# Peptides against a protein of PDB entry 3LCN, part 23

Target 1, 96 residues: chain A of PDB entry 3LCN
Amino acid sequence: QYTENLKVIVAEKLAGIPNFNEDIKYVAEYIVLLIVNGGTVESVVDELASLFDSVSRDTLANVVQTAFFALEALQQGESAENIVSKIRMMNAQSLG

## One batch from the design tools (peptide; made by RFdiffusion4, then SolubleMPNN)

Design b2_p13_8_s4 (from b2_p13_8, 6 letters changed)
Fold by OpenDDE base, seed 4:
Structure b2_p13_8_s4 (fold): chain B 96 residues (1-96), chain A 13 residues (1-13)
Amino acid sequence: as target 1 above (96 residues)
Amino acid sequence: SQTEKIKEKIKEL
């Protein structure tokens, strides 16, 4: 029920990764699909690390953890727009 | 680029 909003949120987070030369929409979709199919933070990070060796594991972990936290936030009633706004500000402040 | 691989993986889920 929150998959579409979560895709938008994850895409916003991915957009903060410098020099990330992949289709963000598809990567976001894949991350969300892994999560809704029972993935854990660890298993999703492992999968992404196997695909994107140019992105640090810490950065990937940050993306994945953000997705899980966002899902919880959505379930607790926070709007997708509010979550996206927070992530946008974090992206602007982050060095990597 | 891993986009095409991602597309295939998505189809499998």
Scores: peptide ipSAE 0.738, ipTM 0.960, DockQ to the pose 0.966
Fold by OpenDDE base, seed 2:
Structure b2_p13_8_s4 (fold): chain B 96 residues (1-96), chain A 13 residues (1-13)
Amino acid sequence: as target 1 above (96 residues)
Amino acid sequence: SQTEKIKEKIKEL
Protein backbone atom coordinates (compact mmCIF):
# COMPACT_ATOMS: atom_id res chain seq x y z
CA GLN B 1 0.00 0.00 0.00
CA TYR B 2 3.02 2.26 0.42
CA THR B 3 4.90 1.12 -2.69
CA GLU B 4 4.65 4.35 -4.65
CA ASN B 5 5.81 6.49 -1.74
CA LEU B 6 8.58 4.01 -1.02
CA LYS B 7 9.79 4.27 -4.62
CA VAL B 8 10.11 8.04 -4.23
CA ILE B 9 11.96 7.61 -0.95
CA VAL B 10 14.38 5.01 -2.32
CA ALA B 11 15.01 7.17 -5.38
CA GLU B 12 15.98 10.05 -3.11
CA LYS B 13 18.41 7.79 -1.27
CA LEU B 14 19.95 6.53 -4.53
CA ALA B 15 20.40 10.12 -5.69
CA GLY B 16 22.97 10.51 -2.93
CA ILE B 17 25.33 7.96 -4.46
CA PRO B 18 28.12 9.81 -6.27
CA ASN B 19 28.75 8.91 -9.92
CA PHE B 20 25.81 6.51 -10.08
CA ASN B 21 24.91 6.36 -13.75
CA GLU B 22 21.91 4.04 -13.78
CA ASP B 23 18.31 5.15 -14.14
CA ILE B 24 17.43 5.87 -10.52
CA LYS B 25 13.69 5.50 -11.06
CA TYR B 26 14.05 1.97 -12.38
CA VAL B 27 16.54 0.97 -9.70
CA ALA B 28 14.20 2.29 -7.02
CA GLU B 29 11.28 0.42 -8.54
CA TYR B 30 13.30 -2.77 -8.62
CA ILE B 31 14.38 -2.45 -4.97
CA VAL B 32 10.80 -1.88 -3.84
CA LEU B 33 9.55 -4.83 -5.87
CA LEU B 34 12.19 -7.08 -4.32
CA ILE B 35 11.17 -5.95 -0.84
CA VAL B 36 7.42 -6.37 -1.28
CA ASN B 37 8.01 -9.79 -2.82
CA GLY B 38 9.67 -11.00 0.37
CA GLY B 39 13.25 -9.89 0.01
CA THR B 40 15.46 -9.43 3.05
CA VAL B 41 18.20 -6.90 3.55
CA GLU B 42 20.76 -9.57 2.71
CA SER B 43 19.02 -10.95 -0.39
CA VAL B 44 18.33 -7.51 -1.85
CA VAL B 45 21.90 -6.37 -1.20
CA ASP B 46 23.20 -9.53 -2.87
CA GLU B 47 21.07 -8.86 -5.93
CA LEU B 48 22.15 -5.23 -6.16
CA ALA B 49 25.81 -6.11 -5.63
CA SER B 50 25.62 -8.50 -8.58
CA LEU B 51 24.37 -5.63 -10.74
CA PHE B 52 26.44 -2.71 -9.48
CA ASP B 53 29.98 -3.83 -8.77
CA SER B 54 31.23 -0.23 -8.81
CA VAL B 55 29.15 0.61 -5.73
CA SER B 56 30.46 -0.63 -2.40
CA ARG B 57 28.50 -3.30 -0.60
CA ASP B 58 28.28 -1.02 2.43
CA THR B 59 26.67 1.71 0.34
CA LEU B 60 24.18 -0.75 -1.12
CA ALA B 61 23.39 -2.07 2.35
CA ASN B 62 22.78 1.47 3.54
CA VAL B 63 20.34 2.08 0.70
CA VAL B 64 18.46 -1.15 1.35
CA GLN B 65 18.31 -0.67 5.12
CA THR B 66 17.00 2.84 4.56
CA ALA B 67 14.24 1.39 2.41
CA PHE B 68 13.21 -1.04 5.15
CA PHE B 69 13.30 1.70 7.78
CA ALA B 70 11.26 3.97 5.54
CA LEU B 71 8.65 1.28 5.01
CA GLU B 72 8.32 0.87 8.77
CA ALA B 73 8.07 4.64 9.21
CA LEU B 74 5.31 4.86 6.61
CA GLN B 75 3.43 2.06 8.35
CA GLN B 76 3.75 3.95 11.64
CA GLY B 77 2.22 7.07 10.14
CA GLU B 78 5.16 9.22 9.10
CA SER B 79 4.60 11.15 5.88
CA ALA B 80 6.60 10.37 2.75
CA GLU B 81 7.49 14.04 2.45
CA ASN B 82 9.06 14.07 5.88
CA ILE B 83 11.06 10.92 5.19
CA VAL B 84 12.31 12.32 1.87
CA SER B 85 13.40 15.51 3.61
CA LYS B 86 15.41 13.56 6.16
CA ILE B 87 17.10 11.51 3.45
CA ARG B 88 17.94 14.62 1.45
CA MET B 89 19.66 16.07 4.49
CA MET B 90 21.52 12.81 5.06
CA ASN B 91 22.67 12.77 1.43
CA ALA B 92 24.03 16.30 1.77
CA GLN B 93 25.91 15.39 4.93
CA SER B 94 27.43 12.24 3.44
CA LEU B 95 28.71 14.15 0.39
CA GLY B 96 30.18 16.93 2.53
CA SER A 1 24.68 0.28 -17.96
CA GLN A 2 22.54 -2.24 -16.15
CA THR A 3 19.27 -0.36 -16.63
CA GLU A 4 18.01 -2.51 -19.48
CA LYS A 5 18.72 -5.66 -17.49
CA ILE A 6 16.82 -4.20 -14.55
CA LYS A 7 13.89 -3.38 -16.81
CA GLU A 8 13.71 -7.03 -17.81
CA LYS A 9 13.93 -8.15 -14.18
CA ILE A 10 11.12 -5.78 -13.23
CA LYS A 11 8.86 -7.31 -15.87
CA GLU A 12 9.37 -10.70 -14.23
CA LEU A 13 8.11 -9.49 -10.84
Scores: peptide ipSAE 0.737, ipTM 0.960, DockQ to the pose 0.890
Fold by OpenDDE base, seed 1:
Structure b2_p13_8_s4 (fold): chain B 96 residues (1-96), chain A 13 residues (1-13)
Amino acid sequence: as target 1 above (96 residues)
Amino acid sequence: SQTEKIKEKIKEL
């Protein structure tokens, strides 16, 4: 139900990673699919780490955890727009 | 680039 909004949210989070040269839309879609099909933070991070060795595990974990929190927030009634806005602000404050 | 690989993985889900 919230998959499309979650894709947008995850994409916004991924956009904060410097020098990330992958199609953010497809990466976001993949992350969401892994989550809604029963993935855990650990299993999704492991999968992403196997694909993106140039991105630190901590950064990947932050992305994945954000996705899980966002899904919960959506389920609790928070708007996708609000969640995206929060992430955008966090991205702007990040150094790398 | 891993994008094409991801596209294939998506198809499998």
Scores: peptide ipSAE 0.739, ipTM 0.960, DockQ to the pose 0.934
Fold by OpenDDE base, seed 3:
Structure b2_p13_8_s4 (fold): chain B 96 residues (1-96), chain A 13 residues (1-13)
Amino acid sequence: as target 1 above (96 residues)
Amino acid sequence: SQTEKIKEKIKEL
């Protein structure tokens, strides 16, 4: 379905976090799995916060909310490429 | 690094 595209999108968002020293592909996969398994923004943020204490809760919330918005965008027909491009621009502005 | 822990969590989902 949209899981593979969402993984790519979430990975792009994670790549914008400065000094993030984790395997981005696995983190992205985990976030997507939590979402499709019924996770909410709050529950997924709580899980990530327990794993990444060096990343602010606000940053984690931003990543997770982006994932939920991206999923909705995909369902509405927006291409993964367009979503990735927008996130790349946002990374350059906000997380950097 | 939390990657290995995440890999384990992924397998359990």
Scores: peptide ipSAE 0.740, ipTM 0.960, DockQ to the pose 0.938

## One batch from the design tools (peptide; made by RFdiffusion4, then SolubleMPNN)

Design b2_p14_1_s1 (from b2_p14_1, 8 letters changed)
Fold by OpenDDE base, seed 3:
Structure b2_p14_1_s1 (fold): chain B 96 residues (1-96), chain A 14 residues (1-14)
Amino acid sequence: as target 1 above (96 residues)
Amino acid sequence: LKEEIEKKIKELKE
């Protein structure tokens, strides 16, 4: 029931990756689908790494872990808006 | 890679 909010959250996180040329909305949807279908951090990172060799594995792992943390936060009652705001601030602090 | 991702998404939704 949190899939749509999670897509928005993951999209915000992906938007912080410099020089990322893929469609953010579709990549976010794919990540969320992998997670809700039983993916683990490791399995989802492996899948993404096989697709996006231009993005470091550490960066991909950070995106995926953020998604899992966000899902937990949503389930515990935190608003999607608050989570997005936190991610936006983290994106702004990134050095590239 | 959009086409490939779209295909993967479609498969997961089936």
Scores: peptide ipSAE 0.551, ipTM 0.927, DockQ to the pose 0.974
Fold by OpenDDE base, seed 4:
Structure b2_p14_1_s1 (fold): chain B 96 residues (1-96), chain A 14 residues (1-14)
Amino acid sequence: as target 1 above (96 residues)
Amino acid sequence: LKEEIEKKIKELKE
């Protein structure tokens, strides 16, 4: 139910990664698919780490944890727009 | 890595 909103949210988070040279839409879709198919924080991080050696494991873990927190927030009734706004703010702070 | 990710996505959608 929340997959499409979660894709948007994850994409926003990925957009904050400096020098990330991948199709954000596809990576976001892949992350969400892993999650909704039973992935855990650890298993999804492991999968992403195997693919993106140019991105630190800590950064990947931050992305994945954000996705799981966002999913819970969506389930609790928070709007996708509000979550995206928070992530955008965090991205700006991390790049400052 | 786009092609590899696309392949993985297709597999998960099956």
Scores: peptide ipSAE 0.551, ipTM 0.928, DockQ to the pose 0.980
Fold by OpenDDE base, seed 2:
Structure b2_p14_1_s1 (fold): chain B 96 residues (1-96), chain A 14 residues (1-14)
Amino acid sequence: as target 1 above (96 residues)
Amino acid sequence: LKEEIEKKIKELKE
């Protein structure tokens, strides 16, 4: 029930990665599918690392952990809009 | 890698 909101949230996080030359919507969908199908932080990071050599493992881990935290936040009643806003602010800090 | 990701997504949706 949270998959669509989580896709938006993960896409926002991915948008903060400099020089990321992949379709953000598809990558976000893939990450969410991995998570809802029982993926762990480690297994999802391993999968993404095997695909994207241009992104550091630490950055990938940050994206994946953010996704898991966001899912928990959604389940706890936090709005998707609020989560997206927080991520957008964090992205801006990283770019600054 | 879009094609590869699309393939993986399709597999997960099956």
Scores: peptide ipSAE 0.551, ipTM 0.928, DockQ to the pose 0.980
Fold by OpenDDE base, seed 5:
Structure b2_p14_1_s1 (fold): chain B 96 residues (1-96), chain A 14 residues (1-14)
Amino acid sequence: as target 1 above (96 residues)
Amino acid sequence: LKEEIEKKIKELKE
């Protein structure tokens, strides 16, 4: 029930990756589908690492962990807008 | 990699 909001949140996180030349909407959808199909942080990172060798494993892990934390936050009652705002601020603060 | 991701998404939705 939180999949659509989670896609938006993950997309915002992906938008913070410099020189990422992929369709953010599709990548976000793929990540969310992997999660709701029973993926773990490790298994989802492994899948993404196999696809995007130009992105560091640490960066991918950060994206995936953010998705899992965001899902829990949504389930606990935090608004998608608030979560997106936090991620946007973090993206803006990044030096690279 | 868009086509490959699209295929993977399609498979997960089936």
Scores: peptide ipSAE 0.547, ipTM 0.927, DockQ to the pose 0.974

Design b2_p14_1_s2 (from b2_p14_1, 8 letters changed)
Fold by OpenDDE base, seed 3:
Structure b2_p14_1_s2 (fold): chain B 96 residues (1-96), chain A 14 residues (1-14)
Amino acid sequence: as target 1 above (96 residues)
Amino acid sequence: KKEEILKKIEELKK
């Protein structure tokens, strides 16, 4: 029931990756689908790394872990808006 | 890689 909110959250996180020229909406959808279908941090990172060799594995791992943390936060009652705001601030603090 | 991802998405949605 949190899939749509999670897509928005993951999209915000992906938007912080410099020089990422893929369609963020569909990448976010794919990540969420992998997670809700039983993916683990490791398996989802492996899948993304196979697709996007121009993005570091550490960056991909950070995106995926953020998604898992966000899902937990949503389930615990935090609003999607608050989570997005936190991610936006983190994106702004990134050095590249 | 959009087309490849779209295909993967549709397969997961089945």
Scores: peptide ipSAE 0.719, ipTM 0.957, DockQ to the pose 0.979
Fold by OpenDDE base, seed 4:
Formats: structure tokens, C-alpha cells, sequence
Structure b2_p14_1_s2 (fold): chain B 96 residues (1-96), chain A 14 residues (1-14)
């Protein structure tokens, strides 16, 4: 139910990664699919780390944890727009 | 790695 909103949220988070030269839309889709198919924080991080060795494991873990927190927030009734706004602010702060 | 990711996505969508 929340997969499409979660894709948007994860894409926003990925957009904050400096020098990330991948198609954000497809990476976001892949992350969400891993999660809804039973992935855990650890298993999804492991998968992403195997794919993107140029991105630190800590950065990948931050992305994945954000996705899981966002999913819970969506389930609790928070709007995708509000979650995206928070992530955008965090991205700006991290790049400052 | 786009093609690799696309392949993985398609596998999960089955």
C-alpha cells in the first residue's frame, strides 16, 4: 500500500548522497522491493554494499534505516510529503 | 550497474 510513497521517500534520501552516480529511481525501487519482500536492515544493507562499493556502509545503513523509519511513519499516518520535507532538510544539513 | 539492478528488480517482481 505504501510502496509508491516509500519509493519517493527513498529516492529523496538517495539524492542526498554526494557523487552517487546511479539511477536513483531504480535504486529506490530495488530498496523498497527488498523491504516489502521481507528484507531486514542488515540484509538490505548487505545487498546494497555488495552493489555499491563506492558508497560507505554507514551511508547505506543510513539510507536503509531511513526507509524503515519512513515505512513505520507512513503506517502511523504521517504524509509522504512531510517525510520527504524532513529528509530534504537533513540532506541539506549534511551537505552544508 | 543499472542493467544489473533492473534484472534484480524483475526477479523480485515475479
Amino acid sequence: as target 1 above (96 residues)
Amino acid sequence: KKEEILKKIEELKK
Scores: peptide ipSAE 0.716, ipTM 0.957, DockQ to the pose 0.980
Fold by OpenDDE base, seed 2:
Formats: structure tokens, sequence, C-alpha cells
Structure b2_p14_1_s2 (fold): chain B 96 residues (1-96), chain A 14 residues (1-14)
């Protein structure tokens, strides 16, 4: 029930990665599918690292952990809009 | 890598 909102949230997080030259929409969808199919932080990071060696493992781990935290936040009643806003602000801080 | 990701997505969706 939270998959569509989580895709938007993960896409926002991916948009903050500098020089990431992949389709953010489909990467976000893939991450969400891995999570809802029982992936762990470690297994999802391993999968992404195998695909995107140009992105540091720490950056990938940050993206994945953000996704898990966002899912928990959604389940606890936080709005998707609020989560997206927080991520957008964090992205801006990283770029600044 | 779009085609590769799309293939992986389809595998998870079926």
Amino acid sequence: as target 1 above (96 residues)
Amino acid sequence: KKEEILKKIEELKK
C-alpha cells in the first residue's frame, strides 16, 4: 500500500546523487521491489553496487537506509509529502 | 543499464 509513495521518496533521494547517469524512475522502482520482496539493507546494497560501480558503496547504503526509514515512517503515519520535503532539503545540503 | 534493470524488475513482478 506504500509502494507508490516509497517509489517517489526513493526517486527524490536518488536525484541527490551527483553525476548519477541512470534512469531514476526505474532504479527507484527496482529498489522498492527488492525491499518489499524481503531484501535487507545489505542485500539491496550488494545488488546496487554490482550495477553501479560509479557510485560509492557508502552513497548506495545511504540511499537504501533512507528507503527503509521512509517505509517505517509511512507505516507510522508520516505523510509522503513531508518525507520528500526532508529528503529534498538533505539533498540540497549535500550539494551545497 | 535500463534494459538490465527492466529485466530484473519484470523478474520480481511475475
Scores: peptide ipSAE 0.719, ipTM 0.957, DockQ to the pose 0.983
Fold by OpenDDE base, seed 5:
Parts: sequence; structure tokens; C-alpha cells
Structure b2_p14_1_s2 (fold): chain B 96 residues (1-96), chain A 14 residues (1-14)
Amino acid sequence: as target 1 above (96 residues)
Amino acid sequence: KKEEILKKIEELKK
């Protein structure tokens, strides 16, 4: 029930990756589908690392962990808008 | 890699 909001949240996180030349919407959808199909942080990171060798494993892990934390936050009642705002601020504060 | 990702998405949606 939180999949659509989670896609928006993950897309916002992906938008903070510099020089990421992929369609963010479809990558976000893929990440969410992997999670709802029983993926773990490790298994989803492994899958993404196999696809995007130009992105560091640490960066991918940060994206995936953010997705899992966001899902928990949504389930605990935090609004998608609030989560997106936090991520947007973090993206803006990044030096690289 | 868009086509590859799209194929993977479609497989998961089945």
C-alpha cells in the first residue's frame, strides 16, 4: 500500500547521485519491486551493483537503506511529503 | 540500460 509513495521517495534519493545517467523513475520502480518481493538490503545492493558498476557500492547501499527506513517511516505514520523534504535537503547539502 | 531494467521490471510484475 506504500509502494507508490516509496517510489517517489526512492526517486528523490536517486536524484542526488551525481552523473547518474539512468531513468530515475524506472530505477526507483525496480528497487521498490525488489523490496516488496522479499529483497534484503544486501540482495538489493548486489543486484544494483551488478547493473550500475559506475556507482559506488556505498552509494547504492545508502540508497537502498534509505528505502527500507522510508518504508518503516511510512508504516509508522510519517507522511511521504515529509520524508521527501528531508531527502531533498540532504541532497542539497551534499558536496558531491 | 533502460531496456534491461524494463525487462527486469516486467518479469517481477508477472
Scores: peptide ipSAE 0.717, ipTM 0.957, DockQ to the pose 0.975

Design b2_p14_1_s3 (from b2_p14_1, 8 letters changed)
Fold by OpenDDE base, seed 2:
Structure b2_p14_1_s3 (fold): chain B 96 residues (1-96), chain A 14 residues (1-14)
Amino acid sequence: as target 1 above (96 residues)
Amino acid sequence: KKEEIEKKIEELKK
């Protein structure tokens, strides 16, 4: 139900990673698929860490936790647009 | 790593 919105949200979060030279759309889709297929924060982080050794484990954990929080927020009635805006602001703060 | 991710996505969508 929320998979498409979650993909957009995760993509926004990934866009905040400096020097991340991967297709953000596909990585976002992969993360969402892992989550909806029963992945945990730990298992998804482990998978991403095996793929992207140039990204710190802490950064990956932050991305994954954001995805789980966003899914909960969507289920609680928060709009995707509002969640994206919050993430965009956080990305800007990390870049500053 | 796009091809690798695509393969993994395809497996999850089955």
Scores: peptide ipSAE 0.604, ipTM 0.940, DockQ to the pose 0.983
Fold by OpenDDE base, seed 1:
Structure b2_p14_1_s3 (fold): chain B 96 residues (1-96), chain A 14 residues (1-14)
Amino acid sequence: as target 1 above (96 residues)
Amino acid sequence: KKEEIEKKIEELKK
């Protein structure tokens, strides 16, 4: 129900990672699939770390935790647009 | 790593 919106949200978060040279759409889809198939923060981070050794575990954990929080927010009635806007602002602030 | 990710995605979609 929320998978498509979650993909958009995760993609926005990934877009904030400097020098991340991967297809963001595919990575976002993969993260969401891992989550809906029963992944935990730890297991998803472990999987991503095995794929992207150039990205710190802290950064990956931040992305994954954001995904879980976003899923909860969606389930609680927050709009995808609102969540994306918040992430975009956080991305911009991190670059400042 | 796009192809590798694609493969993993396809596996999860089965």
Scores: peptide ipSAE 0.603, ipTM 0.940, DockQ to the pose 0.984
Fold by OpenDDE base, seed 4:
Structure b2_p14_1_s3 (fold): chain B 96 residues (1-96), chain A 14 residues (1-14)
Amino acid sequence: as target 1 above (96 residues)
Amino acid sequence: KKEEIEKKIEELKK
């Protein structure tokens, strides 16, 4: 099971969103729960957009797509640490 | 929105 690793990965991605004033751990948990309960990119984005109207839909879509890509990467054998490192670098570049 | 998210999480965990 990759649920816990995926939560860490999604949390790292969320941490890169500027001015995001929400509990990262809870939001990450919610996103992962939506995914493992059969959510699609579209349905998860729709749910998040309903919750966080102050965050652009593009930003939310980027988070969700990252989560789905990360899940596939985990299933293919990539370590959570490597995925987190990539996301951290992407966050830094985005904030630069 | 933490409270709302918490409720949603609990519903999904049931």
Scores: peptide ipSAE 0.606, ipTM 0.941, DockQ to the pose 0.980
Fold by OpenDDE base, seed 5:
Structure b2_p14_1_s3 (fold): chain B 96 residues (1-96), chain A 14 residues (1-14)
Amino acid sequence: as target 1 above (96 residues)
Amino acid sequence: KKEEIEKKIEELKK
């Protein structure tokens, strides 16, 4: 039910990673698919770390945890637009 | 790595 909104949210988070040259939409879709297929924070981070060794594990963990928190927020009634706006602001505040 | 991710996505969608 929330998969499409979650993809948008994860994509916004990924857009904040500097020098990330992968297709953001596909990576976001992959993350969401891993989650809905029973992935945990740890297992999804492990998978992403194996694919993107140029991105720190901490950065990947931050992305994945954001996805899990966003899913809970959506289920609790927060709008996707509001979540995206928060992430966009956080991305803009980052120095790198 | 787009092709690799695409293949992984396809497998998960089956």
Scores: peptide ipSAE 0.603, ipTM 0.940, DockQ to the pose 0.969

Design b2_p14_1_s4 (from b2_p14_1, 7 letters changed)
Fold by OpenDDE base, seed 5:
Structure b2_p14_1_s4 (fold): chain B 96 residues (1-96), chain A 14 residues (1-14)
Amino acid sequence: as target 1 above (96 residues)
Amino acid sequence: KKKEIEEKIKELKS
C-alpha cells in the first residue's frame, strides 16, 4: 500500500549521501523490504552497516529513521510528494 | 554490491 511511495522517499534520502556509489533504487527497495518484513531501526541499521562499511552508522541510522517516520507520516495522511519535498530541501541544505 | 543486493532482494521477495 505505502511500499512504492516509501521506496521513492527512501531513494530521495539516499540521494543526499555524499560519495554513495550504490544503485539508489535497489538500496531503497532493500530497505523497504527489510522494514515490511518486520525489521526494526536497529536490525535494519545492522544489516546496512554490514553491507556499506564506508558509510557511517550515524548516517545509516538517519536514513532508516527517516524511512520509519515517513511510513508513519504516510499512514497519517501526508502525501508522498510533500515528504519527498521536505527531504529534498534537507539534502540541499546539507550540501549548502 | 549491486549483485549482492539484488540477490538479497530476490530472497526477501520469494
Scores: peptide ipSAE 0.636, ipTM 0.946, DockQ to the pose 0.970
Fold by OpenDDE base, seed 2:
Formats: C-alpha cells, structure tokens, sequence
Structure b2_p14_1_s4 (fold): chain B 96 residues (1-96), chain A 14 residues (1-14)
C-alpha cells in the first residue's frame, strides 16, 4: 500500500542527481519493484550500478538507502508529503 | 535505457 508513495519519494530523490538522463518515473518504479520483491540495499545498488555506469556507486547507494528509510518511515506513520519535503530540501542543499 | 528498464519492469510485474 506504500508503493505509490514510495515511487513519488524515490522520484524526488532521483531528481536531485545532476546530469541524470534517464526517465525518472521509470527508474523510480523499477527501484520500488526491486525493493518490494525482496531486494536488499546491496542487491538493488548492484542492479542500478550495472545499468547506470555514469552515476557513482555512492550516489546510487544514497538513493537506495533513502528509499529503504522512506519505506520504514511510511510504515511508522510519517506522511509521504513530509518525506518528499525533506528530500526536496536535501536536493536543494546538495545543488547549492 | 528506457526500453531495457521497461522490459525489466514487465518481468517483475509478471
């Protein structure tokens, strides 16, 4: 029941990656599908690293870890809007 | 890599 919210959250995180030329919505959907199908931080990072060699492994790990943290936050009752707001602020801080 | 990702998504949804 959190998959759609998690997609939005992951998409927001991906939007903070400079020069990322992939479809954000599709990548977000893929990441969420990997997670809900039993992926771990390591396995999802490995998959993404094999697909996107132009993005550093550290950046990918940051995205994936954020997704896992966001899922936990959703399960603990935090609103998707609050999580998105935090990520948006982090993105702006990173770009600044 | 959109088509590749689309194919992977289809596999996970099947």
Amino acid sequence: as target 1 above (96 residues)
Amino acid sequence: KKKEIEEKIKELKS
Scores: peptide ipSAE 0.637, ipTM 0.947, DockQ to the pose 0.980
Fold by OpenDDE base, seed 3:
Structure b2_p14_1_s4 (fold): chain B 96 residues (1-96), chain A 14 residues (1-14)
Amino acid sequence: as target 1 above (96 residues)
Amino acid sequence: KKKEIEEKIKELKS
């Protein structure tokens, strides 16, 4: 499994959300747990939207889709470090 | 909402 690497990746993505005041590690763990328990993009977004009404649904969808893409990338052999690096660059660009 | 998330995580791990 890739759960631990995926938690790190999702945490990096969440860190790019401005004014997000939740514990990043716990939210990342929750997202990964939902995914490995059979969640879909839609069902995970619905769950997160019910929890975080201050974050736009589009932002949540972007986080969740990134998680699914990252999982596929890990399964195809890409390193977690490379994926994290890409996300970090994307976060920086969005803040610029 | 940390407590709420913690409870949800515990439930999924059970």
Scores: peptide ipSAE 0.634, ipTM 0.946, DockQ to the pose 0.972
Fold by OpenDDE base, seed 1:
Structure b2_p14_1_s4 (fold): chain B 96 residues (1-96), chain A 14 residues (1-14)
Amino acid sequence: as target 1 above (96 residues)
Amino acid sequence: KKKEIEEKIKELKS
């Protein structure tokens, strides 16, 4: 039920990565699919690291953990809009 | 890597 909202949320998080030369929508969809198919933070990070070796593992882990936290927040009743807003603020405050 | 990701997505959806 939360997959579509989670895709939007993950996409917002990915948009905060500087010089990320990938289709954010596709990557977001892939991350969500991995999660809903039973992926863990570690397994999803491993998969992404194999695809995007130019992105630090820590950055990828931050994205994936955010996705898991966001999913929990959605399940607890927080709106997707509110979660996106928080991520957008964090992106704006990031210095790399 | 769009094509590669696209194929991976297809695999998960099948």
Scores: peptide ipSAE 0.637, ipTM 0.946, DockQ to the pose 0.981

Design b2_p14_2_s2 (from b2_p14_2, 5 letters changed)
Fold by OpenDDE base, seed 1:
Structure b2_p14_2_s2 (fold): chain B 96 residues (1-96), chain A 14 residues (1-14)
Amino acid sequence: as target 1 above (96 residues)
Amino acid sequence: SRTEEIKKKIEELK
């Protein structure tokens, strides 16, 4: 039920990664699918690290953990728009 | 391409 909103949220988070030269929409979809198919933070990070070796594991872990937190927030009734806004603010404040 | 690789992985999970 929350998959489409989660895709948008994850995409926003990915957009904050500097020099991330990938199709964000598909990466976001893949992350969400991994999660809804029973992935853990560790297993999803492992998968992403195998694909994107130029991105640090810490950065990937940050993205994946954000996705899990966002899913929980959605389930608790927080709006996707609010979550996206928070992530956008965090992206803007990031220094790398 | 990497995009096609990801697309394939996506389809495997759908």
Scores: peptide ipSAE 0.739, ipTM 0.960, DockQ to the pose 0.785
Fold by OpenDDE base, seed 3:
Structure b2_p14_2_s2 (fold): chain B 96 residues (1-96), chain A 14 residues (1-14)
Amino acid sequence: as target 1 above (96 residues)
Amino acid sequence: SRTEEIKKKIEELK
């Protein structure tokens, strides 16, 4: 139900990773699919770490946890636009 | 390529 919005949200979070040269759209889609198919924070992080060894495990964990929190927020009625806005601000702060 | 690998993984989960 919230998969499309969650893809947009996860893509925004991934866009904040410096020197991340992967296709953001497909990585975001993959993360969302792992989650909706019953993945946990740990299992999704493990999968991503096996794919992207140049990205720190902590960074990947931050992305995945953000996705889970965003899903909960969507289910509680927060708009995707508001969530994206928050993530964009966080990305900017991390680059400062 | 990595993109192709991810695309394949995506299709396996759909």
Scores: peptide ipSAE 0.738, ipTM 0.960, DockQ to the pose 0.786
Fold by OpenDDE base, seed 5:
Structure b2_p14_2_s2 (fold): chain B 96 residues (1-96), chain A 14 residues (1-14)
Amino acid sequence: as target 1 above (96 residues)
Amino acid sequence: SRTEEIKKKIEELK
């Protein structure tokens, strides 16, 4: 129900990571699948850290926590477009 | 490649 929107949201968040040269679409899909299969913040971060050792654990944790909060926001009625816009603004602020 | 590895992991979870 929310998985496709969550993939878009997570992809937007990943796009804000500097020098991240992975396929964002597949990484976003993988993160969402880990979450909907019962992953926790800790377990998903552990999995991603094992894959992407060049990305700091704090950065990965930020991405994963954003995904969990976004899922709750979607369930509470916030639009995917609104969530994406917020993340895009945050990404831009991080670059500036 | 890493992409192929992730693709395999994705398929395992579907």
Scores: peptide ipSAE 0.737, ipTM 0.960, DockQ to the pose 0.831
Fold by OpenDDE base, seed 4:
Structure b2_p14_2_s2 (fold): chain B 96 residues (1-96), chain A 14 residues (1-14)
Amino acid sequence: as target 1 above (96 residues)
Amino acid sequence: SRTEEIKKKIEELK
């Protein structure tokens, strides 16, 4: 139900990672699929860490936790646009 | 490539 919005949200979060040279669209899709197929924060982080060893585990965990929080927010009625805006602000702050 | 690997993983979960 919220998969498409969640993909957009996760993509925004991934876009905040410096020097991340992967296809963000596909990575976001993969993360969402892992989540909706029953993944936990820990299992999804483990999977991503196995793929992207150049990204710190903490950074990956931040991305994944954001995805889970976003999913909860969507289920509680918050708009995807609002969530994306918040993430964009956080990305900007982390780059500063 | 990594992209192709991810694509395959995606297809497995669809």
Scores: peptide ipSAE 0.737, ipTM 0.960, DockQ to the pose 0.776

